# Ledger of designs, part 300: peptides against a protein of PDB entry 5EIB

Target 1, 366 residues: chain A of PDB entry 5EIB
Amino acid sequence: VDLEPGTMDSVRSGPFGQIFRPDNFVFGQSGAGNNWAKGHYTEGAELVDSVLDVVRKESESCDCLQGFQLTHSLGGGTGSGMGTLLISKIREEYPDRIMNTFSVMPSPKVSDTVVEPYNATLSVHQLVENTDETYCIDNEALYDICFRTLKLTTPTYGDLNHLVSATMSGVTTCLRFPGQLNADLRKLAVNMVPFPRLHFFMPGFAPLTSRGSQQYRALTVPELTQQMFDSKNMMAACDPRHGRYLTVAAIFRGRMSMKEVDEQMLNVQNKNSSYFVEWIPNNVKTAVCDIPPRGLKMSATFIGNSTAIQELFKRISEQFTAMFRRKAFLHWYTGEGMDEMEFTEAESNMNDLVSEYQQYQDATAD
Target 2, 366 residues: chain A of PDB entry 5EIB as posed
Amino acid sequence: VDLEPGTMDSVRSGPFGQIFRPDNFVFGQSGAGNNWAKGHYTEGAELVDSVLDVVRKESESCDCLQGFQLTHSLGGGTGSGMGTLLISKIREEYPDRIMNTFSVMPSPKVSDTVVEPYNATLSVHQLVENTDETYSIDNEALYDICFRTLKLTTPTYGDLNHLVSATMSGVTTCLRFPGQLNADLRKLAVNMVPFPRLHFFMPGFAPLTSRGSQQYRALTVPELTQQMFDSKNMMAACDPRHGRYLTVAAIFRGRMSMKEVDEQMLNVQNKNSSYFVEWIPNNVKTAVCDIPPRGLKMSATFIGNSTAIQELFKRISEQFTAMFRRKAFLHWYTGEGMDEMEFTEAESNMNDLVSEYQQYQDATAD

## One batch from the design tools (peptide; made by RFdiffusion4, then SolubleMPNN)

Design b2_p27_2_s4 (from b2_p27_2, 16 letters changed)
Fold by OpenDDE base, seed 1:
Structure b2_p27_2_s4 (fold): chain B 366 residues (1-366), chain A 27 residues (1-27)
Amino acid sequence: as target 1 above (366 residues)
Amino acid sequence: MPIYAGEQEKVIAYWKEREALGRAPFR
């Protein structure tokens, strides 16, 4: 789905374009112009019914519909505005199904789009209310991984998207392959989300290895475990050491000893015990799938629900506030039928979310 | 071990109780 035809043409002409049904390409002509309000109230609102028709059709064809997965950016107008509209509409029609998102967070290091803080804040407001699980994929973190860890001097969107795809493949492993942890989307939500609003996850993927070091790296369970818990490996731009994990899931792929995985997972929890809340019992889950990802002998995917995620929201909030106090570009949104009050509500809700994370970070068992 | 659905409810209930007691607001 896009409000621009060119994106659909790029997908269709791509190496995997043929795996999608032609009728499932729903697109507009005008785009959102990086305006959330165009995506949500005007251009996107005109297209949403056509998307919902496809969603219904595909849902009816499912033997067992668990829920929905949306991949979108929060910085643009389509992914943010229309994406959140679509989430709302799907939630209304399928209130008993899981809403999962892969939400790409904007960063000044990657995009020069000045209004991204507005689009992101307005989107987060919708995601807090209408999603059950949101994987926060921060372009800043992806850039930093590409630059620092992968030793890419000039990271491209292709490099960033490679990390995203690896992570998405990792977190969906339990849904796609039979394994020891038969997780469905609902079970994942129950396991990862101790509080309904606190459903924003820090994903990570291991191994991450520079091209120059790939040939020399032995992949071991200890190395995967160490890397996936490294703050530098998080795909959300927050340091888990500045917060506490509410819940964690680790998904290992490849032929490995389950015993070794359990031992290493126990060791890393013990080593990092200060970074976990003590009042959520059994808050770390491990899955092993014998099927490795393509081109790797083994991998590990990390899913963290941490109070440190507030650093991401604080960054967006600071950028938002700096613009909104000046009423910068506000007329672009109000001209699409938005009220200034909706900006204030979105800012407030995001700040409340930050406060909730901080509260649970500071909470003791006593 | 999995956080069972019943454990999530217990955690939520615990925090709601703490909020009601003014010790940790559950907003």
Scores: peptide ipSAE 0.027, ipTM 0.491, DockQ to the pose 0.012; fails the geometry check
Fold by OpenDDE base, seed 4:
Structure b2_p27_2_s4 (fold): chain B 366 residues (1-366), chain A 27 residues (1-27)
Amino acid sequence: as target 1 above (366 residues)
Amino acid sequence: MPIYAGEQEKVIAYWKEREALGRAPFR
């Protein structure tokens, strides 16, 4: 789905364009112009019914509909505005299904779109209320991984999207292969989300290795485990050492010893015990799938529900506040039928979320 | 990272080609 036809043509002409049904390409003509309100109230609202018709048809074709997965950007107008409209409309029609998102967070290091803080804040407000699970994929973190870890001198969106695709493949492993710990979206939510509003995840993928270092790096369970818990490996621009893990899932792929996985996972928890809340019992879940990702002998995918995610929301909030105090570009949103009060409500709800994470970070078992 | 060896390389190559055709580099 897109509000611009050129995106659909690019997907259709791409190396995998033929795997999608032609009738499932729903697109507008005008785009959102990087405006959340155009995506949510005008251009997106005109297209949403056509998307819902496709969603219904595909849902009826499912043997067992678990829920929905949306991949979208929070910095643009389409992914943010229309994406959150779609989430709301799907939630209204399927209230008992899991809503899962892969939400790409904007960064001023990656994009020059001045209004990204507005689009992100307005989106986060919707995601807090209408999603069950949100993987926070931060373009800043992806860029830093590409530059620092992968040693790419000039990272591209292709390089960033490679990390995203690896992570998406990793986190969906339990859904695609039977007999895993998190075999369905609801069970994943039960294991990962101790409090309904605190459903924002820090994803990570291992191994991440530069081309020049590949020949010197063994793929071992200890190395995967160590890299997976490294702050530099997080695909959200947060340091887990500045917060506490509420819950963690580790998804190992490939032929490995379950005993070795359990030993390494216990060792990393013990070594990092100060970075876990003590009042959530059994808050680390481990899954092992014998089927490796293509081209790797083994991998590990990390899903962290950490109070450190508040660093991401604080960054967005600071940028939002700096623009909103100046009333910068507000007329572009209000001109699409949006009320200025919705900005204040979205800012308030995101600040409340930050406060909730901080409260649980500071909570003790006593 | 040989993630999805061959297929991921095609996807990366496709996106790099599109960037070369008109998207601004990262700052």
Scores: peptide ipSAE 0.014, ipTM 0.378, DockQ to the pose 0.028; fails the geometry check
Fold by OpenDDE base, seed 2:
Structure b2_p27_2_s4 (fold): chain B 366 residues (1-366), chain A 27 residues (1-27)
Amino acid sequence: as target 1 above (366 residues)
Amino acid sequence: MPIYAGEQEKVIAYWKEREALGRAPFR
């Protein structure tokens, strides 16, 4: 789905374009112009019914519909505005299905779009209310990984998207391959989300290795385990050491000893015990899949529900506030039918979420 | 929302119940 036809043409002409049905390409002509309001109330609203018709058709063809997975950006107008409109409409029609998102957070290091803080804040407001699970994929973190860890002097969108695809493949492993315990979207939500509003995950991937160091790196269970808990391997621009983990999932892929995995996972929890809440028992879950990713002998994917994620929302809130106080570009949104109150409500809800994470960070067992 | 003292107990109970029901997808 896109409000611009050129994106659909690029997907269709790509190496995997043939895996999608032609009728499942739904697109507009005008685009959103990086405006959330165009995505949500005007251009996106004109297209949404056509998307919902496809969603219904595909849902009816499913033997067992668990839920929906949306991949979108929060900085642009289409992914943010139309994406959150779709989430709302799908939630209304399928209230008993899981809404899962891969939400790409904007960064000034990657995009020069001045209105990204508005689009992100308005989107986070919708995600708080209408999603069950949101993987926060931060363009700032991806850029920093590419530059510092992968030693790419000029990271490209292709380099960032490679990290995104590896992470998405990792977190969906238990949905695609049989494990010792059958994981589904609902069971994942049950194990990862202790409080309904606190459903924003910090994903991470290991191994992350520069091309020059690849030949010197051993891939071992201890190294993968250590890297998953390293702040440098997080795909969200927050430091886990500044917060506490509410819940963690680790997904190992490749041929390895389950005993060694369990021992290393216990060791890393014990070493990092100060970074976990003490009042959630057994809050670290581990899965092992014998099938490695393509081109790797083994990998590990991390899913963290951490109170440190508030750093990401604080960054967006600060940028939002600096623009909104000046009413900068506000007329572009109000001209599409938005009220200034919608901005204030979205800011308030995001600040409430930050406060909730802080309260759970500071909570002690009695 | 303020964390009320009873919320930690609810979370602990919630996790214990889910473990007892075998609903955890991971070990």
Scores: peptide ipSAE 0.024, ipTM 0.545, DockQ to the pose 0.011; fails the geometry check
Fold by OpenDDE base, seed 5:
Structure b2_p27_2_s4 (fold): chain B 366 residues (1-366), chain A 27 residues (1-27)
Amino acid sequence: as target 1 above (366 residues)
Amino acid sequence: MPIYAGEQEKVIAYWKEREALGRAPFR
């Protein structure tokens, strides 16, 4: 789905364009112009019913519908505005199904889109209420990984999207292969989300290796385990050491000893015990899939529900507040039928979310 | 449509000022 036709042409011409049914390409003509309100109230609202018709058709064709997965950017107008409208409409029609998102967080380091803080804040407000699980993929973190870890001098959107795709493939491993711990979306939510509003995840992937060192790196279970818990491997721009893990899932892929995995996972928990809440029992889940990802002997994917995610929301909130106090560009949103109060409500809800994460960070077992 | 140039400059200037306070952009 897109509000611009050129994006759909790029998908169709891509190496995997033929895996999608032609009738499942729904697109507008005018775009959102990086405006959340155009995506949510005008251009996106005109297109949403045609998307819902496709969603219904595909849902009816499922033998066992678990839920929905949305991939979108929170910085743009289409992914943010229309994406959150679509989430809301799907949630209304399918209230008993899991809503999962891969939400790309904007960074001023990666994009020149001035209104990204508005689009992101308005989107987060919707995601807090209407999603069951959200993978936070931060463009700042992706860039830092590309530059510092992968040693790419000039990271491209292609390089960032490669990390996104690797992460998405990793976190969906248990959904795609039988016999895994998190075999369905609901079970993943039960394991990862102790409190309904605290459903924002920090994904990570290992191995992250530069092209120059890839041939010399021995992949071992200890190295994968250590890298998954390294702050530099997080796909969200927050430091887990500044918070506490509520829950963790580790998904290993490849032929490895389950005993060795369990030993290394126990060791890393013990070494990092101060970064876990003590009042959630058995809050680390481990899965092993014998099928490695393409081109690797083994990998590990990390899913962290950490109170450190508040750093991401604080960053967006600070950016939002600084723009909103100046009433910068508000007329572009209000002119699309949006109320100025919705900005204040979105800011408030995001600040409440930050406060909730802080409360659970400071909570003790006693 | 891109946001008009004069407002874009003010926001770019604001972000550059914050970047100068310790978060440098991608070069």
Scores: peptide ipSAE 0.000, ipTM 0.249, DockQ to the pose 0.033; fails the geometry check

Design b2_p27_3_s1 (from b2_p27_3, 8 letters changed)
Fold by OpenDDE base, seed 4:
Structure b2_p27_3_s1 (fold): chain B 366 residues (1-366), chain A 27 residues (1-27)
Amino acid sequence: as target 1 above (366 residues)
Amino acid sequence: FVSDPEILEVLYEIRSENPDIIVINVA
């Protein structure tokens, strides 16, 4: 879905254009111009019914609809504004289905779009209320991985997207291959989300590899386990050591010993016991899928529900506040029919979320 | 992001391998 036709033409003409149903391409004539309000109230609102018609048709074709997986950017007006509008409308129509998102968080390291903090804050407000599980894919973390870890002098969007694709493939492994842990979206939510509002995940992947690089050396299970829990392998720019894990899922792919995986997972938990809450029993889940990812013999994907994710939200909030106090660019949003009060409500809800994470971080077993 | 071939491939794999999940890609 896009408000700009050019992106759809690129997809259709691309190597994968033939694998998508023509009727599932929905696009507008005018882009959101990096404005959440255009995506949510004007341009996106004009297109949303057409998208919902497609969603309904696809839903009717499902034997047992689990839910929805939405991928969007929170920096762009279409992904942020129209994406969250779609989430809201889908939630209204399918209240008993799981809403899962891959939400790309903006960063000044990657984009110079000045209004991205507004788009992100307004989006997070919607995601808190209308999603069941959200993978936070942070452009800041992706950039830092590419630059610092992968030693790419000038990270490209292609380099970032390679990390995103590996992560998305990893976290969805259990959904795609039967007989695994978290085999459906609802089981994932039950295992990963102990509190409904605290459904924002830190994904991580090991081994980290650049686009077009082949990993000829297979990592060992101990190496994968160590890297997977390393802050440098997290796709969200926060340090897990600054918080506590509420829940964790580890997904190993490739032919390996389950016994060795279990031993290493126990070892890493014991070494990092101070970074787990003690009052949630059995809060680490492990899955092993025998099917490796393309180009790798073995991989590990991490899903963390950590109170350290508040660092990401604090970063966005600080950027938002710095602009909003100056009333910078507000007229671009209010001119699209948005109320200024929605900015303060969104900021408040995000700050409440941060406070909730901190509360559970500081909680002790009675 | 939305038009990246690697992203599109993964989205296709998710949808094709799990028909009970509707995948929506928003630009």
Scores: peptide ipSAE 0.483, ipTM 0.909, DockQ to the pose 0.909
Fold by OpenDDE base, seed 2:
Parts: sequence; C-alpha cells; structure tokens
Structure b2_p27_3_s1 (fold): chain B 366 residues (1-366), chain A 27 residues (1-27)
Amino acid sequence: as target 1 above (366 residues)
Amino acid sequence: FVSDPEILEVLYEIRSENPDIIVINVA
C-alpha cells in the first residue's frame, strides 16, 4: 500500500513484482508528504476503503484467520498516518484477531525529515491502543549496528534493510515452521505480553552480517547465546541493562544440540538474573528450528519485552517536545483537520506508557 | 524501505508460509 504511484511501479518492475497479485496493489495519486495527518485524515482516508476491500477478500480466503501483520515506517506520512488508520479500521472490523506490526522507528541519523517526531508520537499513541504485538525496529539501532559493529563507513538503506529482513525472518520462524513454540500469533501474545499495553518488543539477531559479507567464522551455540543478549545485537536503541526483562523468546535456527541450547539459555539467565523481573516465573521461552536461514549455518533471534524500551520512547518524546513547544510545522497538521489536543493526548499516552514500564521495572515480588 | 527486494522477499515468504495471516506492507 502506498499513496505514491512510483513506489508501486518499482515493486511491480522489481524481481518480485510478478509474485504479488495485481489486485493487491493499492496506491493513491498523491503522497502524504511526510505528514501523518495527510496519511490519517485526508489522502489516506480516501484510499483506506479500497485497502479494506482487499483485506476483506483475503480474510474470506483464509480457513482460519489468525490475524494481521503490518509493516510500516513511523517516520513517513503514509506508513505512520495511513498505516495507523488501517490498524484502527482493521481492529474495528476484526476485534478478535491479532494485530501484529513491524514498526520502523525514525532516527535523525538516517533521515533528514524534520517532522518525524510528530509522526512517530502520533503513531505510537495508535499502536498502544490498537496493536497486540509490535516489533520495534529502530533506525537508530540499525544505523549504529551498521556503523559500529559492521564497520560500514556510510550505511545505506540497503544495509539497514538487510538487518530488518534477517530480524523479520527470525522472529517469524516459529510461525512459518510447524511444531514450534509460539506457533501462532495468539500463543506468542500469551507468552510475551503479560500486560496488554506493554506489547512493544525489542528484537535482536545473531550473527550480525552485512549484505555481501561472507562470514567465515561459524558461531557456536554459546557465542550465539551471548551475542543474542548483548545490547549491540538489539534492533532497538535500548540497553537491556538499564531495565528488566518481563519476557523473552529465543529462536535458534540450524543444526544444533537442544541440550546445549537449553544449557546455554539457563546459563545466560543465571548470569543476567538481575536484568529479569523475579515475579514472572518461566518468562524465557526457547525454540529450535533445524532449518538454518539462507546463507548461514546457524542463527539466534531474540524477542525481548523489556522495560528498557522506555529509552526509545523517551528519545522520541524529547524530540517531539522540542518541536511542539515552538509549534514548529504544526500548521501542516492542523490544516488537515487535526487539533493541537490530539498532539498532547498522544504525548501523554506515550509518557504514561513510559511510566508503566518504570513501575514494573521497580516492582518487587513482595 | 517498502520497495526493497530483500524486504519483499521476506514478506512473501511469511505470507506464503502462513496462509492464515494477512500481510500488509505500507510505504
């Protein structure tokens, strides 16, 4: 789905353009211009019914619909504004289905779009209310991985997208292969989301590889386990050591010993026990799939529900506040029919979410 | 981002292997 025709033409002409049904390409004539309000109330609102018609047809073709998986950017006007509009409308029509998102968080290191803090804050407000599971894919973290870990001097969108692809493939492994832990979206939610509003995940991947780089060194299960819990392997710009894990899922892929995986997972939990809440028993789940990812012998994917995710929301909130206090570019949003109150409500809800994470971080078993 | 071939490949794999999950890609 896009408000710009040119993106759809690029997809259609690309190597995978023939794989998608032509009728599943829905696009507008005018883009959102990086404005959430255009995506949510004007240009996006004109297109949303056409998208919902496609969603209904696809839903009717499912024997047993689990739910929806939406991929979008929170920095752009279409991904943020129209994406959250779609989430809201789908939630209204399918309230008993799981809403899962891959939400790309904006960063000034990656994009020069000045209004991204507005788009992100307005989107997070919608995600808090209307999603069941949200993978936070943070462009800040992706850039830092590319620059610091992968030693890329000038990270490209292709380099970032490689990390996103590896992460998405990893976290969906249990959904794609039968007989796994968290084999459906609802089971994942039950295991990962102890409190409904606290459904934002920090994903991580090991080994970290750049596009076109040959990894000559095969990692061992102990090395994968250690790297998976390292803050440098997180796709969200948060330090897990500054918070506590509510829940964790670890997905190993490749030919390895289940016994060795269990031993290493127990060891890493014991070594990091101070970074877990003590009042949620059995809050670490492990899956092993014998099918390795393409081009790797083995990998580990991490899904963390950590109170440290508040660092990501605080970053966005600080950027938002700096712009909103000076009413910078606010007329672009109010001119599309928004009220300033919607900005303050979105900011308030995000700050409440931060406070909720902090409350559970400080909670004791007593 | 949304037009990246590597992203699209993964989204296709997810959809093809999960017929009971509707995958939506928004630009």
Scores: peptide ipSAE 0.472, ipTM 0.903, DockQ to the pose 0.915
Fold by OpenDDE base, seed 5:
Structure b2_p27_3_s1 (fold): chain B 366 residues (1-366), chain A 27 residues (1-27)
Amino acid sequence: as target 1 above (366 residues)
Amino acid sequence: FVSDPEILEVLYEIRSENPDIIVINVA
């Protein structure tokens, strides 16, 4: 789905353009111009019914619909505005189905789009209410991984997207291969989301690899386990040592000893016990898939529900506040039919979310 | 992001291997 026809043409002409049904391409004429309000109230609102018709048709073709997976960027107007509009409308029509998202968080390190903090904040407000599971893929973290860890002097969008692809592939492993932990979206939600509003995940991947690079180094299970829990491997710019894990899922891929995996997972939990809440029993889940990812002998993917994720939201909130206090560019949003009150509501809800994470971080077992 | 071939490949894999999950890609 896009509000700009040019992007759709690129997808159609690309190597995967033939994979999608022609009828499943829905596009607008005017674009969102990096404005959430255009995506949500005007341009996107004109297109949303057409998208919903496609969604309904696809839903009818499912024998047992689990739910929806939406991928979008929170910095752009279409991904943020129209994406969250779609989420809201789908939630209304399918309230008993799981809404899962891959949400790319904006960063000033990656984009010069000045209104990204508005788009992100307005989007997070919607995601808090209307999603069951959200993977936070943070451009801040992706950039830092590319620059600092992968030693890319000038990270490209291609480099960032490679990390996104690896992460998406990793976290969906259990859904894609039978007989695994969290084999469906609902089981994932049950295992990962102890509190409905606290459904924002910090993903991580090991080994980290750049686009076109093959890691010839054979990693061991201990090395993978250690890297997977390293803050440098997190796709969200949060230090898990500044918070506590509510829940964790670890997905190992490749030919390895399940016994060794279990031993290393126990070891890492014991070594990092201070960074886990003690009042959620069995809050670490491990899966081992014998099918390695493409180009690797083995990998480990991390899904963390950590109270440290508040660092991400605080960053966005600070950027939002700095702009909103100046009333910078507000007329672009209000001119599309938004009320200024929606900005304050979104900010408030995000701050409440931060407070909720902090509350559970500070909670002790009685 | 949405037009990236690697992203599209992964989305295709997810959809093809999960017939009961509707995948929506918003640009």
Scores: peptide ipSAE 0.476, ipTM 0.907, DockQ to the pose 0.901
Fold by OpenDDE base, seed 3:
Structure b2_p27_3_s1 (fold): chain B 366 residues (1-366), chain A 27 residues (1-27)
Amino acid sequence: as target 1 above (366 residues)
Amino acid sequence: FVSDPEILEVLYEIRSENPDIIVINVA
């Protein structure tokens, strides 16, 4: 879905354009111009019914609809504004279905779009209320991984998207292959989300590879286990050592010993015990899929629900506040039918979320 | 992002392997 036709033409003409159903391409003509309000109230609102018609049609074809997976950017106007509008409308129509998102968080290191803090804050407000599971794919972290870990001097969108694709493939492994832990979206929610509002995940992947790079080194289970728990491998720009894990899922792929995986997972938990809450029993889940990722012998994907994710929201909040205090660009949003109070409500809800994470971080077992 | 071939491939795989999950890609 896009508000600009050029993106859809690129997808259709691309190597995978023939794989998608032609009727499932929905696009506008005017674009959102990096404005959340255009995506949410005007241009996006004109297109949303067409998207919902497609969603209904696809839903009717499901024998037992589990839910939805939405991929979007929170920095742009379409992904943020129209994406969250779609989430809201789908939630209204399908309240008992799981809403899962891959939400790309903006970073000044990746984009020069000055209004991204507004778009992100307004989006997070919607995601808190209308999603069950949100993978935080943070452009700040992706850039840092490309630059520091992968030693790419000038990270490209292709390099970032490679990390995103690997992560998306990894976290969905259990959904795609039968007989695994978290085999459906609801089971994932039960295992990963102990408190409904605290449903934002930090993903991680090992081994980290750049687009076009060949890893000649065979990794071991101990190396994968250590790497996926390393703060440098997190796709969200927060340090897990500054918080506590509420829940963790680890997904291993490739031919390996389940016994060795269990041993290494126990070792890493014991080594990092101070970074887990003690009052949630059995809060680490492990899955092993014998099918490796394409081009790799083995991998490990990490999903963390950590109170340290508040660092990501604090970063966005600080950027938001710095702009909002100056009333910078507000007329671009209010001119699209948005109320200024929606900014303060979104800011307040995000600050409340941060406070909730901090509360559970400070909680002790009675 | 939305037009990236690797992203599109993964989204297709997710949808094709999960008939009971609706996959939506927003630009």
Scores: peptide ipSAE 0.468, ipTM 0.903, DockQ to the pose 0.905

